# Peptides against a protein of PDB entry 7QUU: the designs that were tried, part 38

Target 1, 43 residues: chain A of PDB entry 7QUU
Amino acid sequence: DAVEPSVEKEYKKIISFRDTVFEGKHQQFLVPNNVRLKFLRDR

## One batch from the design tools (peptide; made by RFdiffusion4, then SolubleMPNN)

Design b2_p21_3_s2 (from b2_p21_3, 12 letters changed)
Fold by OpenDDE base, seed 1:
Structure b2_p21_3_s2 (fold): chain B 43 residues (1-43), chain A 21 residues (1-21)
Amino acid sequence: as target 1 above (43 residues)
Amino acid sequence: RFSSYEEIEEELEKIRKEIRE
């Protein structure tokens, strides 16, 4: 099954964030509202 | 390292919780 472009974009942001955190960079990144990562939302 | 999108989100949610503690 082909991955929807919006899902692919969100996945790439998750990977980027993962790598940033695990590499100890802890840098901010911009995430568009339409692909806002679920784990970064307030609960 | 991660086998799925969901697994990545789960691990990042753990990290988020640790940061907020």
Scores: peptide ipSAE 0.023, ipTM 0.434, DockQ to the pose 0.034
Fold by OpenDDE base, seed 3:
Structure b2_p21_3_s2 (fold): chain B 43 residues (1-43), chain A 21 residues (1-21)
Amino acid sequence: as target 1 above (43 residues)
Amino acid sequence: RFSSYEEIEEELEKIRKEIRE
């Protein structure tokens, strides 16, 4: 399904913040292109 | 390291809340 532009922008911000917050604490994980977190769609 | 995507979503939800404050 197509992701709304506003949701995509929020997703990118969350990923950017994740990379900063989890740096050195958690191993980086790959999010498949067809996967979007449920909590983004519900709001 | 996360053991599941559910754990990842929980942590990212916390981050989302922080971003929106």
Scores: peptide ipSAE 0.037, ipTM 0.523, DockQ to the pose 0.276
Fold by OpenDDE base, seed 5:
Structure b2_p21_3_s2 (fold): chain B 43 residues (1-43), chain A 21 residues (1-21)
Amino acid sequence: as target 1 above (43 residues)
Amino acid sequence: RFSSYEEIEEELEKIRKEIRE
């Protein structure tokens, strides 16, 4: 499934934030569905 | 855990400012 470029850009921001603030803790964020990629969903 | 995306963007902007200083 193709991901829209705008959604991918926002995802990268979230990941960068997670890695900076929550390094090693793997904490999750609640984000709107329009910017949440399917592989970010908990399994 | 953040309650909104806006709060995340605000914290990202703070981090970006700190990196540029």
Scores: peptide ipSAE 0.028, ipTM 0.503, DockQ to the pose 0.167
Fold by OpenDDE base, seed 2:
Structure b2_p21_3_s2 (fold): chain B 43 residues (1-43), chain A 21 residues (1-21)
Amino acid sequence: as target 1 above (43 residues)
Amino acid sequence: RFSSYEEIEEELEKIRKEIRE
């Protein structure tokens, strides 16, 4: 199944944030289908 | 380099806490 557009948008933001915060030192991850980071979930 | 998404989440949470202190 394809990643939901809202989840994909959040993943792109978090990856961009990661790369910015870590000064681009880390390679981008491919977002696997049906996976959502705990960091992006509501608390 | 991170080995997992969990490792990324842990580091981002540390950064979030540091920013909010």
Scores: peptide ipSAE 0.025, ipTM 0.436, DockQ to the pose 0.071

Design b2_p21_3_s3 (from b2_p21_3, 13 letters changed)
Fold by OpenDDE base, seed 1:
Structure b2_p21_3_s3 (fold): chain B 43 residues (1-43), chain A 21 residues (1-21)
Amino acid sequence: as target 1 above (43 residues)
Amino acid sequence: RFSSYEEIEKEIEKIKEEIRK
């Protein structure tokens, strides 16, 4: 199925945001591993 | 800029909701 351009755009925003945080380009937080966002645990 | 992971989660859910619309 073809993905709508708008849906793809928003998906890319999520992934870009995830990667920014995951790569340490965002403010670091001292949180327990079980509280850390799931998408930051997996690439 | 976020002050907590909770705020990050809220922003992610906001973006997900925009996808569902």
Scores: peptide ipSAE 0.044, ipTM 0.579, DockQ to the pose 0.330
Fold by OpenDDE base, seed 5:
Structure b2_p21_3_s3 (fold): chain B 43 residues (1-43), chain A 21 residues (1-21)
Amino acid sequence: as target 1 above (43 residues)
Amino acid sequence: RFSSYEEIEKEIEKIKEEIRK
């Protein structure tokens, strides 16, 4: 389904943030089943 | 960059709030 450009832009920021955290730590995190951390779990 | 999951969660909340604006 089509996503509004503004929503997609902010989603990409979350993904970029996740990638920076994982790459900077050189490890994967065990993220709990928490809605607040959904985008970190979605790899 | 972040020392705890709490700090990560706070940053995610900020980005989610920007989506709602």
Scores: peptide ipSAE 0.047, ipTM 0.581, DockQ to the pose 0.310
Fold by OpenDDE base, seed 2:
Structure b2_p21_3_s3 (fold): chain B 43 residues (1-43), chain A 21 residues (1-21)
Amino acid sequence: as target 1 above (43 residues)
Amino acid sequence: RFSSYEEIEKEIEKIKEEIRK
């Protein structure tokens, strides 16, 4: 029922990574739309 | 740890599903 702390921690890291990319706080590179990870478009 | 973007996306979906339980 309760999510393991390790699983929740990994999910939060994914969200943090997404936000970092969207905020332009990461290395910039060209990626075609068809190979972009779907989670980067999640909310 | 991951050999492809597909493997990464599969792992992300598993984590999301566990959080929704």
Scores: peptide ipSAE 0.038, ipTM 0.558, DockQ to the pose 0.122
Fold by OpenDDE base, seed 4:
Structure b2_p21_3_s3 (fold): chain B 43 residues (1-43), chain A 21 residues (1-21)
Amino acid sequence: as target 1 above (43 residues)
Amino acid sequence: RFSSYEEIEKEIEKIKEEIRK
């Protein structure tokens, strides 16, 4: 089934966070945790 | 420091697959 637009928006925030962290930046972000990622995947 | 990069990347790939459906 298709992921709802609200879930897709949250996914994009997670990707943005990931990319920033992997670039070695020290900015503050909302950290996605395993529970949150599981929730997004189950939608 | 983030301790679970590999785990997060695996979950991100699963989410990407769901979005592509």
Scores: peptide ipSAE 0.044, ipTM 0.521, DockQ to the pose 0.067

Design b2_p21_3_s4 (from b2_p21_3, 13 letters changed)
Fold by OpenDDE base, seed 5:
Structure b2_p21_3_s4 (fold): chain B 43 residues (1-43), chain A 21 residues (1-21)
Amino acid sequence: as target 1 above (43 residues)
Amino acid sequence: KYSSYEEIEKELEKIRKEIRA
């Protein structure tokens, strides 16, 4: 379904950070599933 | 090589501030 513009903007910023880390452009990190944000867990 | 949790939290806080600005 449609996502509100403000929520979509927030999501994109978090995904950008995630991608930078997991693509090797930033240091990796290990965080338990109960602590990691949803957008950082999925990779 | 892994970042500290503190460093990750700082980056997340930057994102949060940008969203609210």
Scores: peptide ipSAE 0.029, ipTM 0.491, DockQ to the pose 0.297
Fold by OpenDDE base, seed 2:
Structure b2_p21_3_s4 (fold): chain B 43 residues (1-43), chain A 21 residues (1-21)
Amino acid sequence: as target 1 above (43 residues)
Amino acid sequence: KYSSYEEIEKELEKIRKEIRA
């Protein structure tokens, strides 16, 4: 199923922010599989 | 840049609010 261009643009903002935040990081973080960002929680 | 996951969640929530506005 196709995603609307407007929604895709907003997703790209999220990805861009993520990439900016972790830019230059060489350390890996261990995150439990059952932990999700609050943003991604179902409402 | 270095940020905590808490800071990431905060900024993502702002983006979420903008999308839903």
Scores: peptide ipSAE 0.030, ipTM 0.503, DockQ to the pose 0.247
Fold by OpenDDE base, seed 1:
Structure b2_p21_3_s4 (fold): chain B 43 residues (1-43), chain A 21 residues (1-21)
Amino acid sequence: as target 1 above (43 residues)
Amino acid sequence: KYSSYEEIEKELEKIRKEIRA
């Protein structure tokens, strides 16, 4: 369950990427708390 | 580059797997 700090930093970069992609391709919107990228789920 | 949110999720999951490999 615990995510290493280095991995967490990379996740933050990925989330930033996601947001940038959405800003470029889609109308800006607030993502509900129940909506999250699948890659953030525990394996 | 990505046509849908689902496609983005798929690519990001791939990246996740690579990071944790």
Scores: peptide ipSAE 0.034, ipTM 0.493, DockQ to the pose 0.251
Fold by OpenDDE base, seed 3:
Structure b2_p21_3_s4 (fold): chain B 43 residues (1-43), chain A 21 residues (1-21)
Amino acid sequence: as target 1 above (43 residues)
Amino acid sequence: KYSSYEEIEKELEKIRKEIRA
């Protein structure tokens, strides 16, 4: 899928935030499974 | 960083909307 560089940059922000908060990489709290944002996919 | 899951979701939605704009 063709994505503009500026849009890709914003996707990276979302993915990074997801991974930090909801995927437990740098998690500060336990996130319930039903809260995890699984629809966000890395490109 | 955030005091609630709702606040986190709001920030994510903000970023999502910026991408769609």
Scores: peptide ipSAE 0.037, ipTM 0.519, DockQ to the pose 0.313

Design b2_p21_4_s1 (from b2_p21_4, 11 letters changed)
Fold by OpenDDE base, seed 3:
Structure b2_p21_4_s1 (fold): chain B 43 residues (1-43), chain A 21 residues (1-21)
Amino acid sequence: as target 1 above (43 residues)
Amino acid sequence: MRRIATYEEIEEEIEKIRKEI
């Protein structure tokens, strides 16, 4: 399937965010409601 | 305003996007 370049770009950001934040073994963290990641805003 | 985000919330969204790729 032709992955929209927008979806692939958001996926790469979520992976990079996961790897950076959870490298420290954090299970949870506080995020501002204005975070760039869509999944952190829409909940 | 701030909210709590969890590891599970990130893994759920990773798996959702991975099914669209």
Scores: peptide ipSAE 0.182, ipTM 0.655, DockQ to the pose 0.139
Fold by OpenDDE base, seed 2:
Structure b2_p21_4_s1 (fold): chain B 43 residues (1-43), chain A 21 residues (1-21)
Amino acid sequence: as target 1 above (43 residues)
Amino acid sequence: MRRIATYEEIEEEIEKIRKEI
């Protein structure tokens, strides 16, 4: 089992989130103010 | 409270992660 780098796992999650949220031609969506979409800024 | 997040905000984070791989 190649232990996918923690960064590659984070990338796959963000791509899956992008695809799921934007499949509908939405350019924007509502998030809670406390949701940091900056997954990388908490490292 | 809720804010608007954009597709561009997600693409900027994707591009940052791509530079770390």
Scores: peptide ipSAE 0.175, ipTM 0.651, DockQ to the pose 0.153
Fold by OpenDDE base, seed 1:
Structure b2_p21_4_s1 (fold): chain B 43 residues (1-43), chain A 21 residues (1-21)
Amino acid sequence: as target 1 above (43 residues)
Amino acid sequence: MRRIATYEEIEEEIEKIRKEI
């Protein structure tokens, strides 16, 4: 299926966030209680 | 308040988006 350019952009943002947060020492990070991982799309 | 998010929670969201691609 033709990947919507929006979905590919969201995917690249989440991968970049994962790599930046986990690049060295943490299997976990602090988030606000009401944060759904969907907030990584909205950045 | 803040909670811990895990690497596994991120990988589950990545896998959901991969199925939309």
Scores: peptide ipSAE 0.171, ipTM 0.628, DockQ to the pose 0.153
Fold by OpenDDE base, seed 4:
Structure b2_p21_4_s1 (fold): chain B 43 residues (1-43), chain A 21 residues (1-21)
Amino acid sequence: as target 1 above (43 residues)
Amino acid sequence: MRRIATYEEIEEEIEKIRKEI
């Protein structure tokens, strides 16, 4: 199944976000209560 | 209002996405 190039792009963005946020000593960060870390579950 | 998000919460979402690829 050809994974839509959109899903692969979104995956690369989340990996880059993970690396940027956690390349420090941070095991946790503050998000708005309504931030669903569902960067992909609004399809 | 703000909540704490953990590294584990992000890794769980990454792993869900990795299974859709």
Scores: peptide ipSAE 0.156, ipTM 0.621, DockQ to the pose 0.157

Design b2_p21_4_s2 (from b2_p21_4, 11 letters changed)
Fold by OpenDDE base, seed 3:
Structure b2_p21_4_s2 (fold): chain B 43 residues (1-43), chain A 21 residues (1-21)
Amino acid sequence: as target 1 above (43 residues)
Amino acid sequence: PRRVASYEEILEEIEKIREEI
């Protein structure tokens, strides 16, 4: 099934964060709470 | 507002998204 454009967009952001951690630049990131991903939102 | 996301949280959400695709 074609991944919804909204899901693909959030996946690309997660990959960019992972790659930045892997490069050793940061262990943690300050992320907006308005991201689609549940763990990035206020509960 | 913004919060801290750890490397482990990022990896967990990568795996969840891969299961949805």
Scores: peptide ipSAE 0.081, ipTM 0.502, DockQ to the pose 0.140
Fold by OpenDDE base, seed 4:
Structure b2_p21_4_s2 (fold): chain B 43 residues (1-43), chain A 21 residues (1-21)
Amino acid sequence: as target 1 above (43 residues)
Amino acid sequence: PRRVASYEEILEEIEKIREEI
């Protein structure tokens, strides 16, 4: 199914973060306190 | 206010996105 461009954009950020975590880079992904990651809950 | 997302929270969302794609 065609992933909405907004979802694909957030996916790319998550993948970039994953890759930095696997590289041993302590990159912090800052999310709003009230956001449990809900990149897919706005459907 | 912002917090650091855990690695586990990020993996859970990667998996959900992969299941949807």
Scores: peptide ipSAE 0.128, ipTM 0.596, DockQ to the pose 0.160
Fold by OpenDDE base, seed 1:
Structure b2_p21_4_s2 (fold): chain B 43 residues (1-43), chain A 21 residues (1-21)
Amino acid sequence: as target 1 above (43 residues)
Amino acid sequence: PRRVASYEEILEEIEKIREEI
């Protein structure tokens, strides 16, 4: 099944962010109080 | 105002975004 290029791009961003979070397991991320982590989609 | 997001909260939002793709 050919994954659409748009879907593959968003998946790669999520993986890169996940790996950064895993490497930094002890890093506290400061996020806005009322924001769903939409910044995960913008990287 | 900013708060600390837990590691578990970040993982849960990653999985939700994966289910939306």
Scores: peptide ipSAE 0.057, ipTM 0.484, DockQ to the pose 0.155
Fold by OpenDDE base, seed 2:
Structure b2_p21_4_s2 (fold): chain B 43 residues (1-43), chain A 21 residues (1-21)
Amino acid sequence: as target 1 above (43 residues)
Amino acid sequence: PRRVASYEEILEEIEKIREEI
């Protein structure tokens, strides 16, 4: 299925973060305390 | 206030995005 270009961009950001975390390179994602992960979609 | 997102939270969102694709 053709991944919507917006979803693909969000996926790439999350994968880049995953890879950074796995590499032990602590890229800290600051999120609103009351927001469970919707902030990754809003950027 | 802002917090650091946990690794587990981010993995959960990766999995949701994979289910939506």
Scores: peptide ipSAE 0.100, ipTM 0.562, DockQ to the pose 0.141

Design b2_p21_4_s3 (from b2_p21_4, 10 letters changed)
Fold by OpenDDE base, seed 1:
Structure b2_p21_4_s3 (fold): chain B 43 residues (1-43), chain A 21 residues (1-21)
Amino acid sequence: as target 1 above (43 residues)
Amino acid sequence: MRRVATYEEILKEEEKIREEI
């Protein structure tokens, strides 16, 4: 299925956030509540 | 407000997005 441009934009934000936080090897990190990890789960 | 997210949450969501591409 063609990934909607909105989903690609949210994915790029998750990857950028991952790379910035995981350079420190933390298994857990603080995300803003508006980071829609849930939006990717509810499809 | 901020919540704790886990690495495993991100990996599972990346896997799902890759299966939709």
Scores: peptide ipSAE 0.060, ipTM 0.450, DockQ to the pose 0.158
Fold by OpenDDE base, seed 5:
Structure b2_p21_4_s3 (fold): chain B 43 residues (1-43), chain A 21 residues (1-21)
Amino acid sequence: as target 1 above (43 residues)
Amino acid sequence: MRRVATYEEILKEEEKIREEI
């Protein structure tokens, strides 16, 4: 399915974080105001 | 500009990403 150009632009604003961030090893970090968080789970 | 992301904000954004996938 062709991802709409709007959704693709939002995914291009995702900063990738490893599972260690989601495990609570980091309670706070600095992000751009207009970025989303991408969780990289090691499967 | 940069802002502080909290652990609670990370959890809430993970829930939204799971609903979008």
Scores: peptide ipSAE 0.053, ipTM 0.465, DockQ to the pose 0.205
Fold by OpenDDE base, seed 2:
Structure b2_p21_4_s3 (fold): chain B 43 residues (1-43), chain A 21 residues (1-21)
Amino acid sequence: as target 1 above (43 residues)
Amino acid sequence: MRRVATYEEILKEEEKIREEI
């Protein structure tokens, strides 16, 4: 489905978590309260 | 302000993003 441009704008306020965060290397980390996580899986 | 995000919150947001795509 075409991701609505509002969702795309919220998804532009991304903290890029490096793959190291996805590898479970950190159980917890400090993020801004207003950040939605977007996971760039580098393919 | 900053909050602690957990690895479980990450996995839950990934699942949600996968269901929206």
Scores: peptide ipSAE 0.056, ipTM 0.465, DockQ to the pose 0.204
Fold by OpenDDE base, seed 3:
Structure b2_p21_4_s3 (fold): chain B 43 residues (1-43), chain A 21 residues (1-21)
Amino acid sequence: as target 1 above (43 residues)
Amino acid sequence: MRRVATYEEILKEEEKIREEI
């Protein structure tokens, strides 16, 4: 699937985490206000 | 104890999650 260059640029601003990685390693973090965080459950 | 992650640690863990999807 040719992802449109606009959608690819938006996706590159999304940071995805597993809940297990976040809870285990990252109890606090500082990120830029323009970064979107997406939490994923482990499959 | 609360662990503080840097923005660079966040990006490295995100890259690893992308390689596993």
Scores: peptide ipSAE 0.046, ipTM 0.413, DockQ to the pose 0.180

Design b2_p21_4_s4 (from b2_p21_4, 11 letters changed)
Fold by OpenDDE base, seed 2:
Structure b2_p21_4_s4 (fold): chain B 43 residues (1-43), chain A 21 residues (1-21)
Amino acid sequence: as target 1 above (43 residues)
Amino acid sequence: MQRVASYEEILEEEKKIREEI
């Protein structure tokens, strides 16, 4: 299916965050309680 | 307040997005 440009952008942000945040073996990170992984979309 | 998020939460959201593609 034609990947919605929104979904592709969100995926690229999640991958970039995954790679940057977890480059150091951090299995866990601190996020605000009200932040779901939606904050990766807003960055 | 902050919570601990896991790498598994990122992998689960990555999987959901990949299933939508």
Scores: peptide ipSAE 0.086, ipTM 0.491, DockQ to the pose 0.152
Fold by OpenDDE base, seed 1:
Structure b2_p21_4_s4 (fold): chain B 43 residues (1-43), chain A 21 residues (1-21)
Amino acid sequence: as target 1 above (43 residues)
Amino acid sequence: MQRVASYEEILEEEKKIREEI
């Protein structure tokens, strides 16, 4: 299936954030209560 | 207000996006 280029961009943002959290040795991070992991799309 | 998000929540959303690709 031709993955929409939007979904691939969202995936790359999640991977980059995952790697940053992992490298930072942070198993947990603070997010706004109303922010679903959708915040990774809006940055 | 802020909540604690876990590394596991990131892995679960990564998994969902991989299932959509």
Scores: peptide ipSAE 0.087, ipTM 0.492, DockQ to the pose 0.152
Fold by OpenDDE base, seed 5:
Structure b2_p21_4_s4 (fold): chain B 43 residues (1-43), chain A 21 residues (1-21)
Amino acid sequence: as target 1 above (43 residues)
Amino acid sequence: MQRVASYEEILEEEKKIREEI
């Protein structure tokens, strides 16, 4: 299926963030209550 | 309002995005 370019971009960001968390650089972060992935856009 | 997001939440959202792709 033609993945919407928005969803693929969010996936690449969450993987990069996961890897940063796994490396121990960040364990926890603050997010708006109504936001799941938007915080990965603004960082 | 803000909340703390955990590593487990990141893995759950990764799974949901992977199911949408």
Scores: peptide ipSAE 0.078, ipTM 0.482, DockQ to the pose 0.150
Fold by OpenDDE base, seed 3:
Structure b2_p21_4_s4 (fold): chain B 43 residues (1-43), chain A 21 residues (1-21)
Amino acid sequence: as target 1 above (43 residues)
Amino acid sequence: MQRVASYEEILEEEKKIREEI
């Protein structure tokens, strides 16, 4: 299925945050409330 | 506004997005 351009943009943000957390050895980090991390819980 | 997110929360969502693609 053609991945909606919205889903691809959100995936790229999740990967960028994962990499930042891994590089920093942080277990937790600050994210904007509007990061899709909330929308995947409400489905 | 910002919230605290865990590394585990990111991994779970990465998995869900990979299952949706």
Scores: peptide ipSAE 0.085, ipTM 0.490, DockQ to the pose 0.147

Design b2_p21_5_s4 (from b2_p21_5, 9 letters changed)
Fold by OpenDDE base, seed 2:
Structure b2_p21_5_s4 (fold): chain B 43 residues (1-43), chain A 21 residues (1-21)
Amino acid sequence: as target 1 above (43 residues)
Amino acid sequence: SAEEKLEKEKKELEELLKKEK
């Protein structure tokens, strides 16, 4: 079955979030430094 | 590398989306 548009949007949001955290482009109020640094260490 | 791991995970998610279609 075709992936529902809602589910596809959620996966795209996850990928986009990971990219912005990895690149350090996400704003501090949305992604705290400790979370960003943990993400970078765990990858 | 960290970048290579992230790219692999993106591809896995894209492949899952393709399988569900």
Scores: peptide ipSAE 0.030, ipTM 0.402, DockQ to the pose 0.031; fails the geometry check
Fold by OpenDDE base, seed 1:
Structure b2_p21_5_s4 (fold): chain B 43 residues (1-43), chain A 21 residues (1-21)
Amino acid sequence: as target 1 above (43 residues)
Amino acid sequence: SAEEKLEKEKKELEELLKKEK
């Protein structure tokens, strides 16, 4: 099933955040849930 | 696959967004 467009937008923000924090390594690893939730609340 | 991992990550994010609301 396709992810809703609103969720896809937030996903792209989380990936951008991850890549910035981890020096643009672009590794496909999961951002910790507490970091994800904090990022969503603060941005 | 890389695509399967991406889809799993998106689903996990959707569940987190539901818990934040």
Scores: peptide ipSAE 0.024, ipTM 0.411, DockQ to the pose 0.049
Fold by OpenDDE base, seed 3:
Formats: sequence, structure tokens, C-alpha cells
Structure b2_p21_5_s4 (fold): chain B 43 residues (1-43), chain A 21 residues (1-21)
Amino acid sequence: as target 1 above (43 residues)
Amino acid sequence: SAEEKLEKEKKELEELLKKEK
């Protein structure tokens, strides 16, 4: 089935965020957990 | 599906963020 373009964009954002914030490419303490959770919920 | 993968990954990352608290 074709992936909905909105879902695909959201997934790519989450993967990029994970790699940047959790793989040591960005200092975790600079991004508050509430902001991280908001981003992950796409709000 | 891609939607199921997305939802699974969101939950996994939310759990990781909760463990950092």
C-alpha cells in the first residue's frame, strides 16, 4: 500500500530527530524532554 | 505498514525519554 505523504514526512522527521539527539550529534540537555515529546507527537 | 512502524518508533522514543528523567 502507498504510504500517506503526511505519515512518511512525520516518520522521516522522527528518524532524523532520533539520530541527531540520541546518537550524540546534539547535546541532550539542550533539548527539554517536553519539547522532545511534542516533536515526537507531531504537535 | 509504515504507519505501524512510525507508531512503534514514537512509543520507543517516548520510553527512552521517560528513562532519562
Scores: peptide ipSAE 0.029, ipTM 0.452, DockQ to the pose 0.088
Fold by OpenDDE base, seed 5:
Structure b2_p21_5_s4 (fold): chain B 43 residues (1-43), chain A 21 residues (1-21)
Amino acid sequence: as target 1 above (43 residues)
Amino acid sequence: SAEEKLEKEKKELEELLKKEK
């Protein structure tokens, strides 16, 4: 089952956000909180 | 451990999400 393009785009933003935090930059990306929490739980 | 690093990262992300509210 292919991930919907909209969900994939949001996932990429969350991964970029995570990597920014890991680098200590703490930059926030515009992703809905419900989507962010979903991907944090699934990782 | 890898698990401790992941838990720390998740906690930091959750705190950042809390600051956006």
Scores: peptide ipSAE 0.020, ipTM 0.372, DockQ to the pose 0.054

Design b2_p21_6_s1 (from b2_p21_6, 8 letters changed)
Fold by OpenDDE base, seed 4:
Formats: sequence, C-alpha cells, structure tokens
Structure b2_p21_6_s1 (fold): chain B 43 residues (1-43), chain A 21 residues (1-21)
Amino acid sequence: as target 1 above (43 residues)
Amino acid sequence: APIASYEEIEEEIEKIREEVR
C-alpha cells in the first residue's frame, strides 16, 4: 500500500533525529524510557 | 514543541514499518 505522504515525512524526521542524536555519540547512554524528548512530529 | 518519550518514538517507528509492508 502507498505510504501516506505524512507518514513518510514523519519517518524521515525520526530517522534524521536518530542519526543526529545517536550516530554522533560513541556512548550508548541508557536513556530512561521516561525521558521525554522534544520531537517534531509532522502530522 | 511536541514532546515524545523514547517509547512513543519506538511506537511511531513500528507503526510506520507496518504501514510500509
């Protein structure tokens, strides 16, 4: 099924966020699940 | 700015993976 353009845009942002936050840090910091991140969801 | 937990981010990633299948 064709992914809705909104969902594809959200996915690209999540991946970009992951790459920016995690790929640049040689430290696996255990972020507690209760830590809230400022994240821009495209709806 | 919207605030998401790591859990909410993983749930959204999984939802997107299911929609792409």
Scores: peptide ipSAE 0.054, ipTM 0.530, DockQ to the pose 0.128
Fold by OpenDDE base, seed 3:
Structure b2_p21_6_s1 (fold): chain B 43 residues (1-43), chain A 21 residues (1-21)
Amino acid sequence: as target 1 above (43 residues)
Amino acid sequence: APIASYEEIEEEIEKIREEVR
């Protein structure tokens, strides 16, 4: 099924955010696993 | 800005992976 362009765009943003936050570009900030993060959802 | 936990982000990633499969 063709992925809706909106869903694909949201996915790319979530992945980019994950890579930025989780893969250690911000390892200088000990973010506890239970802390809520601000992210841009393109809805 | 929308606020999510790491778990909420992982759930949204998994949901989108299932929709793309």
Scores: peptide ipSAE 0.054, ipTM 0.539, DockQ to the pose 0.129
Fold by OpenDDE base, seed 2:
Structure b2_p21_6_s1 (fold): chain B 43 residues (1-43), chain A 21 residues (1-21)
Amino acid sequence: as target 1 above (43 residues)
Amino acid sequence: APIASYEEIEEEIEKIREEVR
């Protein structure tokens, strides 16, 4: 099934964040585990 | 937009991966 363009856009944002923060691939910085993110879709 | 934790981010990544498979 073709992924909806909205879902693909959200995925790209989440992956960019993961690569930057969790994997440190783009920018290495310490983020506290209690930091809250506001860029997910409503479930 | 909802406030999510790092765990909620990983759950959303997995959900999107399942939707794309």
Scores: peptide ipSAE 0.058, ipTM 0.536, DockQ to the pose 0.128
Fold by OpenDDE base, seed 5:
Structure b2_p21_6_s1 (fold): chain B 43 residues (1-43), chain A 21 residues (1-21)
Amino acid sequence: as target 1 above (43 residues)
Amino acid sequence: APIASYEEIEEEIEKIREEVR
C-alpha cells in the first residue's frame, strides 16, 4: 500500500526532529519520556 | 519547531505505523 503523502511528511518531521536533538549533541542526555523537548534556538 | 515530549513523539510514531499497516 502506498504510504499517504501526509503520513510520510509527518514521519520525516519526527525523524528530522530526533536527528536534530540527538545527533547534533554528542551528549546522551537521559531525558525522561515525559520531558517536553524545546528547541533551544541558540541565541 | 514543534515542541513535543518523547511520549507525544512515540504516540505519533505508533499512529504512523497503524496508518501504513
Scores: peptide ipSAE 0.050, ipTM 0.544, DockQ to the pose 0.120

